# Peptides against a protein of PDB entry 1ZZD: the designs that were tried, part 29

Target 1, 109 residues: chain A of PDB entry 1ZZD
Amino acid sequence: FQVVNPYLLRDLVDLGIWDEGMKQYLITQNGSIQGLPNVPQELKDLYKTVWEISQKTIINMAADRSVYIDQSHSLNLFLRAPTMGKLTSMHFYGWKKGLKTGMYYLRTQ

## One batch from the design tools (peptide)

Design b1_p25_1_s3 (made by RFdiffusion4, then SolubleMPNN; from b1_p25_1, 14 letters changed)
Fold by OpenDDE base, seed 3:
Structure b1_p25_1_s3 (fold): chain B 109 residues (1-109), chain A 25 residues (1-25)
Amino acid sequence: as target 1 above (109 residues)
Amino acid sequence: SMEDEKFYEEELKKLKEYLAKLAEA
């Protein structure tokens, strides 16, 4: 199963750049916005930083710490054997603690 | 606004469904 980051979608909509093309681009880029010229640098930095922090936190919180990162510039994380409930809790844990989630999507490998 | 929230939810749902189908292919 896959979990999509709703905060990234919201920010892109707020920028007025969300459309079908953007959606397809993000899918092909595994959630990375780093290559988008029409995205403010501060937003790129935000999601890069949040990705690093949140992924580390998720890894530490997971029962199975084995993870697969597809690309260094992507905002996705693969866990080997997580449950849906665990992934949901971990995915939004940072937000509740004052950190936005940097993951575009979270899925099992 | 409420309209914005509804839009976000609908787009998010569509995105999730698309990704789910892609994963099954």
Scores: peptide ipSAE 0.067, ipTM 0.587, DockQ to the pose 0.021
Fold by OpenDDE base, seed 1:
Structure b1_p25_1_s3 (fold): chain B 109 residues (1-109), chain A 25 residues (1-25)
Amino acid sequence: as target 1 above (109 residues)
Amino acid sequence: SMEDEKFYEEELKKLKEYLAKLAEA
């Protein structure tokens, strides 16, 4: 399942660079915008900082360690025993805390 | 562009629908 983070989507649209090509690029880059030449460096830095903080929080919240993040540039969630409640909680918590790098992949295992 | 805006709206709609489904379950 693929879902673009609303903050990232908004920022890319504001820059006027959001299109199907950009979408495919982000998928290939696992959600990373660091390599985009048409994105201001300050925005890249912002997303990097938010990513680092948010990932730490998510990891700490995963008490049962059933949630894994396999990519450093995107939030790819792997749940061993996913429940809809848990998925909802994780997603909305990330949203509220300003997860810039969105959840591109939600996978169960 | 107008085309970009339309694409954005479509993607945003899909995201909202996904979130709504999560919230309902």
Scores: peptide ipSAE 0.017, ipTM 0.325, DockQ to the pose 0.020
Fold by OpenDDE base, seed 4:
Structure b1_p25_1_s3 (fold): chain B 109 residues (1-109), chain A 25 residues (1-25)
Amino acid sequence: as target 1 above (109 residues)
Amino acid sequence: SMEDEKFYEEELKKLKEYLAKLAEA
């Protein structure tokens, strides 16, 4: 079954490119954003790494977590369950780093 | 903002529901 990465959804929303078409695209591409020209490369690279995470972890993230980015340099994680420990440090910090780069790209483009 | 978070949560919910339906089709 297909699951949604909540971080990806949030990033796409933040990029202002989330719409029905994007939703359908993601569904057909099994969550891959590699083919999207309007997504920063740094974000693509980041999510390549994200997909190396266990599917179990991804499922848990989708089920138990919401991510809010209130500032370009900060990340707020809202967990419905105490699943923070299920996130690898690599994933968390990698995403944070990638987001910062992506935001920089958007702001300077 | 809180509005953005609400939007995100709603979209996530919709997407999950949609995917669930697709999985059964």
Scores: peptide ipSAE 0.053, ipTM 0.587, DockQ to the pose 0.020; fails the geometry check
Fold by OpenDDE base, seed 5:
Structure b1_p25_1_s3 (fold): chain B 109 residues (1-109), chain A 25 residues (1-25)
Amino acid sequence: as target 1 above (109 residues)
Amino acid sequence: SMEDEKFYEEELKKLKEYLAKLAEA
């Protein structure tokens, strides 16, 4: 299954570049927007950082709870398999925890 | 939840502001 970060989705919609082609591109790129020429650099920098933080958190959560999660998946909205309630909940929790940790880290730098 | 949404929005805002400051420095 594939999910898209709701805030990334919002930003792409606001830029007017969200369409089926963009959706398929993100699927093939595992949620990365780094290769998109029509996205502002500031937005690329933001979501690179957000993605890194969230992925680390999700991996740690999976290890702590002895739950297997495909680490290639980022915190995203479910587009393919909306019935994956447990994984969806874990992604949201991981995102929240990841943001808290990330912001703390940024403040200490 | 609505609480989670507000949390995420606030944290993303802070992160954007931080990145903007770094770009200007």
Scores: peptide ipSAE 0.013, ipTM 0.299, DockQ to the pose 0.023

Design b1_p25_1_s4 (made by RFdiffusion4, then SolubleMPNN; from b1_p25_1, 12 letters changed)
Fold by OpenDDE base, seed 3:
Structure b1_p25_1_s4 (fold): chain B 109 residues (1-109), chain A 25 residues (1-25)
Amino acid sequence: as target 1 above (109 residues)
Amino acid sequence: SKEDEEFDKEMLKELEEELKKKELE
């Protein structure tokens, strides 16, 4: 049983981007909105989680394809919904941003 | 950077392939 943060819900509704697809995305991402391109950075900063910090650390250490693939498989459990295309795009966007950051770090070592 | 873009494209390609496989099953 999982619930969405009520304050996050409010903010997403205010932005006019809340829908069933968004809800499913949050479930698959354990509440993370970091991978959403249409969400203001201020909101992303506000709702950062311990999990997101940990994931960022992993990405910075290495661009681990296995970890991402595993995450994508988890996402596939919910991609059977009609919003599959949108959810996939959001997921890829989030990962892409993470990869860029991680690769920059690796090159500077 | 250009290197980042190439790496990202490779990763996205792999992910798309994996997702496609799952959809076909």
Scores: peptide ipSAE 0.014, ipTM 0.238, DockQ to the pose 0.093
Fold by OpenDDE base, seed 5:
Structure b1_p25_1_s4 (fold): chain B 109 residues (1-109), chain A 25 residues (1-25)
Amino acid sequence: as target 1 above (109 residues)
Amino acid sequence: SKEDEEFDKEMLKELEEELKKKELE
């Protein structure tokens, strides 16, 4: 399970290439942008790193919308063994923390 | 699940809206 975090989404928006097609591409590519010809290599390099973190850590990071919107950091989030229960708990946790307006990430699985 | 998908879509929509606002600044 890979979460395409708001940093990447922001960068893609800034490049003017974010659209439904891009979204589907990311899903099919498990969140990877490495194969995109219209993405600068610098951006590809930035997002080469893969991070595995806890559900709550993901939610906490996503809760700070200002960071995702205003900052450009290398962050690809993964859960090695996601279950439906874990995914549900992530959503509920985010919801409980008021992240209905603050949890911004794209699920690729 | 469908619920998860709907949630994700909503969050993505909000993100896009906020990003658009930021781009206008």
Scores: peptide ipSAE 0.007, ipTM 0.225, DockQ to the pose 0.028
Fold by OpenDDE base, seed 1:
Structure b1_p25_1_s4 (fold): chain B 109 residues (1-109), chain A 25 residues (1-25)
Amino acid sequence: as target 1 above (109 residues)
Amino acid sequence: SKEDEEFDKEMLKELEEELKKKELE
């Protein structure tokens, strides 16, 4: 399944264009902003590559970051049961760590 | 799929809440 890039979401919020309509649009477009007329081209260019790569690749790159190295317990849990849900959770954690907020795990049913 | 859309909606909701927390700091 597709996961919306949290950094993209942040930038859209900073632009002041984030709303319910935008949210629904992104969901239907699998996270793509390329078709949005109110988004600066520089942002479209920035996130084009991110949109074009698989979420698995994005998660792998994020998991390789030093931000996860110091989280031994989280890493151990991930290694013991590397499910899609845990991978998604790590993606969230990486974003939140960048914002200096707490860790969050999104579980899939 | 519809299942994927529902998952994304839930995810985005959580992300929005986290962003709001950051703005309040």
Scores: peptide ipSAE 0.018, ipTM 0.337, DockQ to the pose 0.099
Fold by OpenDDE base, seed 2:
Structure b1_p25_1_s4 (fold): chain B 109 residues (1-109), chain A 25 residues (1-25)
Amino acid sequence: as target 1 above (109 residues)
Amino acid sequence: SKEDEEFDKEMLKELEEELKKKELE
């Protein structure tokens, strides 16, 4: 399960904000940088789209090979507490399109 | 809409169940 996009990692390193704390934060946020105050909005906007694409790919892989472990827990958290926060909602939204595709895939394959 | 939200919620539950089922296989 790839949590951090390699290009995102590069950009975070270039910003000088990559460290172990950041790594752990991203793991807990499933790769989302939307909640980071020290990241430029431009970068957030860029990786918002990229993140969604990546999540879609991961979900497709998970649907095929059942790699949907960490994400299933996150999804369950969202379903149980949909008002938890915007980051949780972002995570859900990031997977939403992928999940729909995955569901479609499961029906057809 | 509220209907869409409910639909998505149910769909996601179904997907999660299917994925977990496959994980157990």
Scores: peptide ipSAE 0.007, ipTM 0.208, DockQ to the pose 0.056

Design b1_p25_2 (made by RFdiffusion4)
Fold by OpenDDE base, seed 3:
Structure b1_p25_2 (fold): chain B 109 residues (1-109), chain A 25 residues (1-25)
Amino acid sequence: as target 1 above (109 residues)
Amino acid sequence: EEEEEEEFEEWVEEIKEKVDKGEFQ
């Protein structure tokens, strides 16, 4: 699963650059906006690369919303209970460094 | 597909609203 910062989503929407192409770009780039030419540098400095979390670990994590993309690229929205489960030190560090607010997940099936 | 896209856009707007209200703080 890929973690998505809700503030990043908001900022991309506010810039008017959020579309299907942008969504797919973020998926393929593991949430990184560093390579986007139409994003202000200040936003690139604000947001860091999103860490990929294994499915095994994400099952034990809290997610307000999870977006699942199947093989046909259809979207499914899921709500999960806000519970924190067992995470490795690496995953905790990644979470802390990448996201201080709510966590949302994208998964390609 | 159109319905799925609409649902996703509604989700994005909901997230935007929550952020603006500071619900993720």
Scores: peptide ipSAE 0.014, ipTM 0.395, DockQ to the pose 0.022
Fold by OpenDDE base, seed 1:
Structure b1_p25_2 (fold): chain B 109 residues (1-109), chain A 25 residues (1-25)
Amino acid sequence: as target 1 above (109 residues)
Amino acid sequence: EEEEEEEFEEWVEEIKEKVDKGEFQ
């Protein structure tokens, strides 16, 4: 699954670089913005957490959160967690912030 | 796959709307 952080989307929109090309780029890069030349390094550093988290770890942690699964088509997961519980590492900071406002999981083809 | 992409796009538009309204601040 690909994880989309709502704060990342906000920041990309604020930069004025969100478009169809950006969407497709993120899909192919599993949500990573590290390779984007038009994104400030400070923003890349902020979202390293999301980029460096394994999908397996995300899925395991999501099991303890409020999860809505749309099974009408392919697997579509919506996670809403007010807290991250045991997440104390800076390595999960960006992901933790994203889950506070909702996290989207899209099946990766 | 196409339907998932459409749902994703709708969700993105919802986020953009919240940004425009200042609901993330």
Scores: peptide ipSAE 0.017, ipTM 0.409, DockQ to the pose 0.020; fails the geometry check
Fold by OpenDDE base, seed 5:
Structure b1_p25_2 (fold): chain B 109 residues (1-109), chain A 25 residues (1-25)
Amino acid sequence: as target 1 above (109 residues)
Amino acid sequence: EEEEEEEFEEWVEEIKEKVDKGEFQ
């Protein structure tokens, strides 16, 4: 599975461009929207660094608890969601501006 | 597969609602 930013999903849905094609595109681009012509530049700037995180990476991040992602983010504390079904999620603490961000798996083909 | 797609779409909307409610802050 690919982990996606819930805010990105919201924004894509709000733009009305979320569909199966978009989903597959994101998968092939490891979550990057930089190549999409129908996405506002503002969103591209906002989500400039988006990572596809494998299950193994999720496990490792959960074990480490804290990870520094890049210069645009603060030190992050990672917590697994207490309940996981078909889709898994993780909460990221200490994210940009101290916000918490849940990361969720995007279904693949 | 079709059923799974419907469930996924519902999940996306659920996430959207959570974001809008600020549940990730």
Scores: peptide ipSAE 0.023, ipTM 0.434, DockQ to the pose 0.029
Fold by OpenDDE base, seed 2:
Structure b1_p25_2 (fold): chain B 109 residues (1-109), chain A 25 residues (1-25)
Amino acid sequence: as target 1 above (109 residues)
Amino acid sequence: EEEEEEEFEEWVEEIKEKVDKGEFQ
């Protein structure tokens, strides 16, 4: 699963590029829009910083547990023995507080 | 497993308090 900033979704919709393909792309890219050629650079810059802040918050929240950070592709957070429930709780609260807004839950097909 | 989930929920509540106090950013 993946958590997405609602303002990012809004902006993608406003650009007319939000669809199922875009959804799957974001899932595979862990929410990153940096590689999208049809997104304005200003938007990339904005959500780069927001994304970094939110991910940092999630990492800090999980620091008291066994955590691995995968930076090979997009920033991923792994717990030693994660359950979907645990991950969901961490991501939802971390992102919500970090971004000062609600979050959307994206599911893989 | 139920005990583990309970411990996790308690941990989450602790983290929530820290976040609310601005200890993470």
Scores: peptide ipSAE 0.015, ipTM 0.296, DockQ to the pose 0.060

Design b1_p25_2_s1 (made by RFdiffusion4, then SolubleMPNN; from b1_p25_2, 15 letters changed)
Fold by OpenDDE base, seed 4:
Structure b1_p25_2_s1 (fold): chain B 109 residues (1-109), chain A 25 residues (1-25)
Amino acid sequence: as target 1 above (109 residues)
Amino acid sequence: DEELKKLLEEEIKKIEEEVEKGNFM
């Protein structure tokens, strides 16, 4: 489960609307295309789940990068509807993956 | 959020490379 769905990227390229602006938009919107007026509704419906960024994937990426960080760093995570169970799972998963910090800055959307 | 943006940029770059190669998951 990727942060950005590769099929979404393919479809955006096929539509000819993939560019630097689109890339930056996806970054700022956590992969969501729902707010884009130039994207067909069919595509929005197809990729509604793309908004669900794999927090595990983010944690994996952060863990890989954290190997090179001397001081503890805060990991910012964005969750749509976090539960205590979800947060606990993320905490333990992060620990298991070797994150130096258990501190997550939780942001909801 | 700079940390998340950086991670997303890296992921997108990786996927872009795979898409260019015609590789899909």
Scores: peptide ipSAE 0.025, ipTM 0.453, DockQ to the pose 0.021
Fold by OpenDDE base, seed 5:
Order: sequence, then C-alpha cells, then structure tokens
Structure b1_p25_2_s1 (fold): chain B 109 residues (1-109), chain A 25 residues (1-25)
Amino acid sequence: as target 1 above (109 residues)
Amino acid sequence: DEELKKLLEEEIKKIEEEVEKGNFM
C-alpha cells in the first residue's frame, strides 16, 4: 500500500485499540501514532520511520501521485540498533511488497 | 491539509479491506 503501512493497522488491531476513534485520530495526525498513550513505546519507535515515509508518500501523492520511500532511516536504525533495524526492515519490506505501483527510492551512501 | 486527510482516509479504507481479506502485502 502506498500511504499507510498495513502492518501498523494490523498491530493496532492486535492491540485491541483499533476503532473509529483511533481511525479518526490517525487521519487527523496524518498517520502518526506518536501521541497515543495506549501504544507501546516499542511500536512508536518502530513506526516512527514508517510514519515519516507515509507523510512523504501522502505529500507526493497530493503533488504528483508518486510513491516515495526513504531507506536511509531503516539503515540508520540498523546501524544504531540492529534489533530495531531488523524489525524495521521486515516491516519496510512488507510495505514495499504491498505496493503495486512505481516507487521512488532515496538511498543514502 | 484536507487533501492529505482525504488521501489518508482512502488509503486506510483500502488497507482495511485487505486486512479483512488477510492480505498484508
């Protein structure tokens, strides 16, 4: 999927906190879960980069209907914290595989 | 931005439909 990571939605459902209120909250926050008190910090950290990607994707879709993926955040997390990096990579991979349209990748050297 | 909100709403609906089908990618 192009805008929102489907695994985020799944995780929120698994937490049992997904409802109409949560949906509206995410809409008003452009997909951010950082302000949710009932979400574990681990998930907030995991999806921080996903949220950033989603924001860029939404902006690009509004501007030119392109999908943007920045892999630099995933790489940075891997270098700083391998465990979180691996988890992020897995989620990122799943998100990427869900996209059925062209994507633009920004990779840092 | 109202346009961004609309785009997000549309995408969430698509994801919800796929999740209901058991599809995540």
Scores: peptide ipSAE 0.023, ipTM 0.395, DockQ to the pose 0.020
Fold by OpenDDE base, seed 3:
Structure b1_p25_2_s1 (fold): chain B 109 residues (1-109), chain A 25 residues (1-25)
Amino acid sequence: as target 1 above (109 residues)
Amino acid sequence: DEELKKLLEEEIKKIEEEVEKGNFM
């Protein structure tokens, strides 16, 4: 699973290309920017080597109650069926939690 | 899958807010 990190989001915002279309594209592409024509190659190269996480790791991260102490309902939805769409949602959810707690990064590295 | 989409959008919004605040990891 390709990792989307907050630095990528920052860079996209800085480029002025972050919008609803970009957001939806990232969702459908599981965080990959490699296919975006309006993204500079240097940025693609920068995030080409972003650490990838196994789907199992993502699921385990999402299931960790220590990270999602107040999000039981969301966790149940995410873990019900590990489809790619759900993995994406779990990734972004984990990302959000990682931003606040550091747990996302600790699991991915 | 509308519920998942909604949740994802909400989480992305929160992430965006954190990024704007300079909260990175």
Scores: peptide ipSAE 0.020, ipTM 0.336, DockQ to the pose 0.030
Fold by OpenDDE base, seed 1:
Structure b1_p25_2_s1 (fold): chain B 109 residues (1-109), chain A 25 residues (1-25)
Amino acid sequence: as target 1 above (109 residues)
Amino acid sequence: DEELKKLLEEEIKKIEEEVEKGNFM
C-alpha cells in the first residue's frame, strides 16, 4: 500500500477531477501528480516538495494509524533525507496535521 | 484480510467525504 496526502486529495476534489479513474491512476504512479495534464502547474510544484520529506518521519506518523494499514500488502519504504526548505517545511507541517486527522491508503496492485 | 480491507475502504470513504466538505484545516 501507499499513503496519500489528505491535502492533495482535497485539492484534487476541489478541482473536480477526483474519481475512481484518478484513484487508479495515482496507484500506478505511486501517488505522483506530476504527469496529470488537468492539474495546474502550481499544484505540481507545491506537492513536488512532499517527496523531499524523509520517509522515516512519514512512516513513524503512519504507524500511529496502524488500523488503517492493510497488513496483507507490503509497505514500500524510501529512506530519503529531507531537503527542508521553507516551502518544503510549510508543506510538511500541513501534511503532518492532515495525518493526525486521517490517512488515505491506496492498496498496491 | 478481506474484512479489514472492507473496513479500510469504508473509512477512506468517510475521509473523502470529510475532505469534500472542507473539514480539513
Scores: peptide ipSAE 0.020, ipTM 0.327, DockQ to the pose 0.020

Design b1_p25_2_s2 (made by RFdiffusion4, then SolubleMPNN; from b1_p25_2, 14 letters changed)
Fold by OpenDDE base, seed 2:
Structure b1_p25_2_s2 (fold): chain B 109 residues (1-109), chain A 25 residues (1-25)
Amino acid sequence: as target 1 above (109 residues)
Amino acid sequence: SEKEKEELEKEIEKIEEEVENGNFM
């Protein structure tokens, strides 16, 4: 089961590089942005970390997007000091970075 | 596989709608 990270799509939109061509590229690359020359390395590194977590965890991230929208402050608090296993910590770290960017965008709207 | 591509496309479209509607951004 393939799950797309919603934070990735958001970041691509924020970069102004999201279009039908990019969409088709991601489909052919199984959601990987590692080969994109016009994406900052910082984002590649961030989403590489997300890619290294379990597929189950990625699914959970996608499922929790509604919770992110509705409870952004609560989620931010939980992510400040995660006391989770290594893989879970990676999940929360990636999520934390995504949340920070998302919250920034919401504030600037 | 083509099936996996279709599933991925559907998921992207779903998330894209959320982004476009300002639900995720």
Scores: peptide ipSAE 0.031, ipTM 0.544, DockQ to the pose 0.021
Fold by OpenDDE base, seed 4:
Structure b1_p25_2_s2 (fold): chain B 109 residues (1-109), chain A 25 residues (1-25)
Amino acid sequence: as target 1 above (109 residues)
Amino acid sequence: SEKEKEELEKEIEKIEEEVENGNFM
């Protein structure tokens, strides 16, 4: 399966640089925008792919996510508030997408 | 691979629709 971050697409659209050429570039670059000169560095930093970060960074991010998920899960179990449930769901969704992306990249390389 | 590119293209198209509709987180 392929994972594309919808926020990336949104931001590229907002920048007015989303077009067929950009689409094809992303396809050929496995979702990487690092080589694009017309993309702000902050956006490149935000949307670094698993291949574009150090193993240390990957481990740190995974550890941070794990800790956060554990806390979030605990909150979800104890609070049972609709708002917390939604926040937890969103967080887990984001985490799941991150894992899917990571798994995609780990599988591919 | 070409298959992976096709899958990625399909996923991008799906996300494009979601972005266009504002139907994403």
Scores: peptide ipSAE 0.045, ipTM 0.543, DockQ to the pose 0.022
Fold by OpenDDE base, seed 1:
Structure b1_p25_2_s2 (fold): chain B 109 residues (1-109), chain A 25 residues (1-25)
Amino acid sequence: as target 1 above (109 residues)
Amino acid sequence: SEKEKEELEKEIEKIEEEVENGNFM
């Protein structure tokens, strides 16, 4: 199960660098932007920080969009079957609540 | 794997649609 962060895509679009070539690059790099020379280091750092969050924590946070997401909080909310909709809701909620970091790529095992 | 790449591509396409709908703009 793979999820792409919509805010990453938005940021790439805002930079004017989102195109088919960029899309294919991300696909080959499993969602990583770290190797992109035309992406500001600030963005790389932002999304790298999110990558440091455990996949389990991210999925758990997506289980309930009403959960106040703290970057320092380890949430243990059981979610048997995460959906894209729930994960998207998490991102929206996090954005609205001022989360500065967002997951650029999630792979569930 | 190629399967994983295909899945990632599908997810990117879904997110593209959401962005185009203005949800993340």
Scores: peptide ipSAE 0.042, ipTM 0.517, DockQ to the pose 0.028
Fold by OpenDDE base, seed 5:
Structure b1_p25_2_s2 (fold): chain B 109 residues (1-109), chain A 25 residues (1-25)
Amino acid sequence: as target 1 above (109 residues)
Amino acid sequence: SEKEKEELEKEIEKIEEEVENGNFM
């Protein structure tokens, strides 16, 4: 089970760079935008910063939801048996806590 | 894996629809 952050897709669409090629690249990169050559660096940096900003919050959420946090270049979350409700709450909570975009890639463990 | 790619693709397609509809939250 994999989930894509809707804010990421929105941002990519808003940038006018979302296309089939980007979609396939995203799939190949397991949801990571860090490797996408046509993504603005500011957006990549945003996702790096998002991890730093949300680390404590996400750790707390992880404790509650059995989440593994990928501490790589971008925010990736691995939830054990996530539900759509949990995902929605996570996105909303992240946004509420000042995350413009949270994890852009979520996977079940 | 290929299965994961297919799942991710399907999820992206769903999210695309949600984004277009403005109800992704």
Scores: peptide ipSAE 0.041, ipTM 0.517, DockQ to the pose 0.030

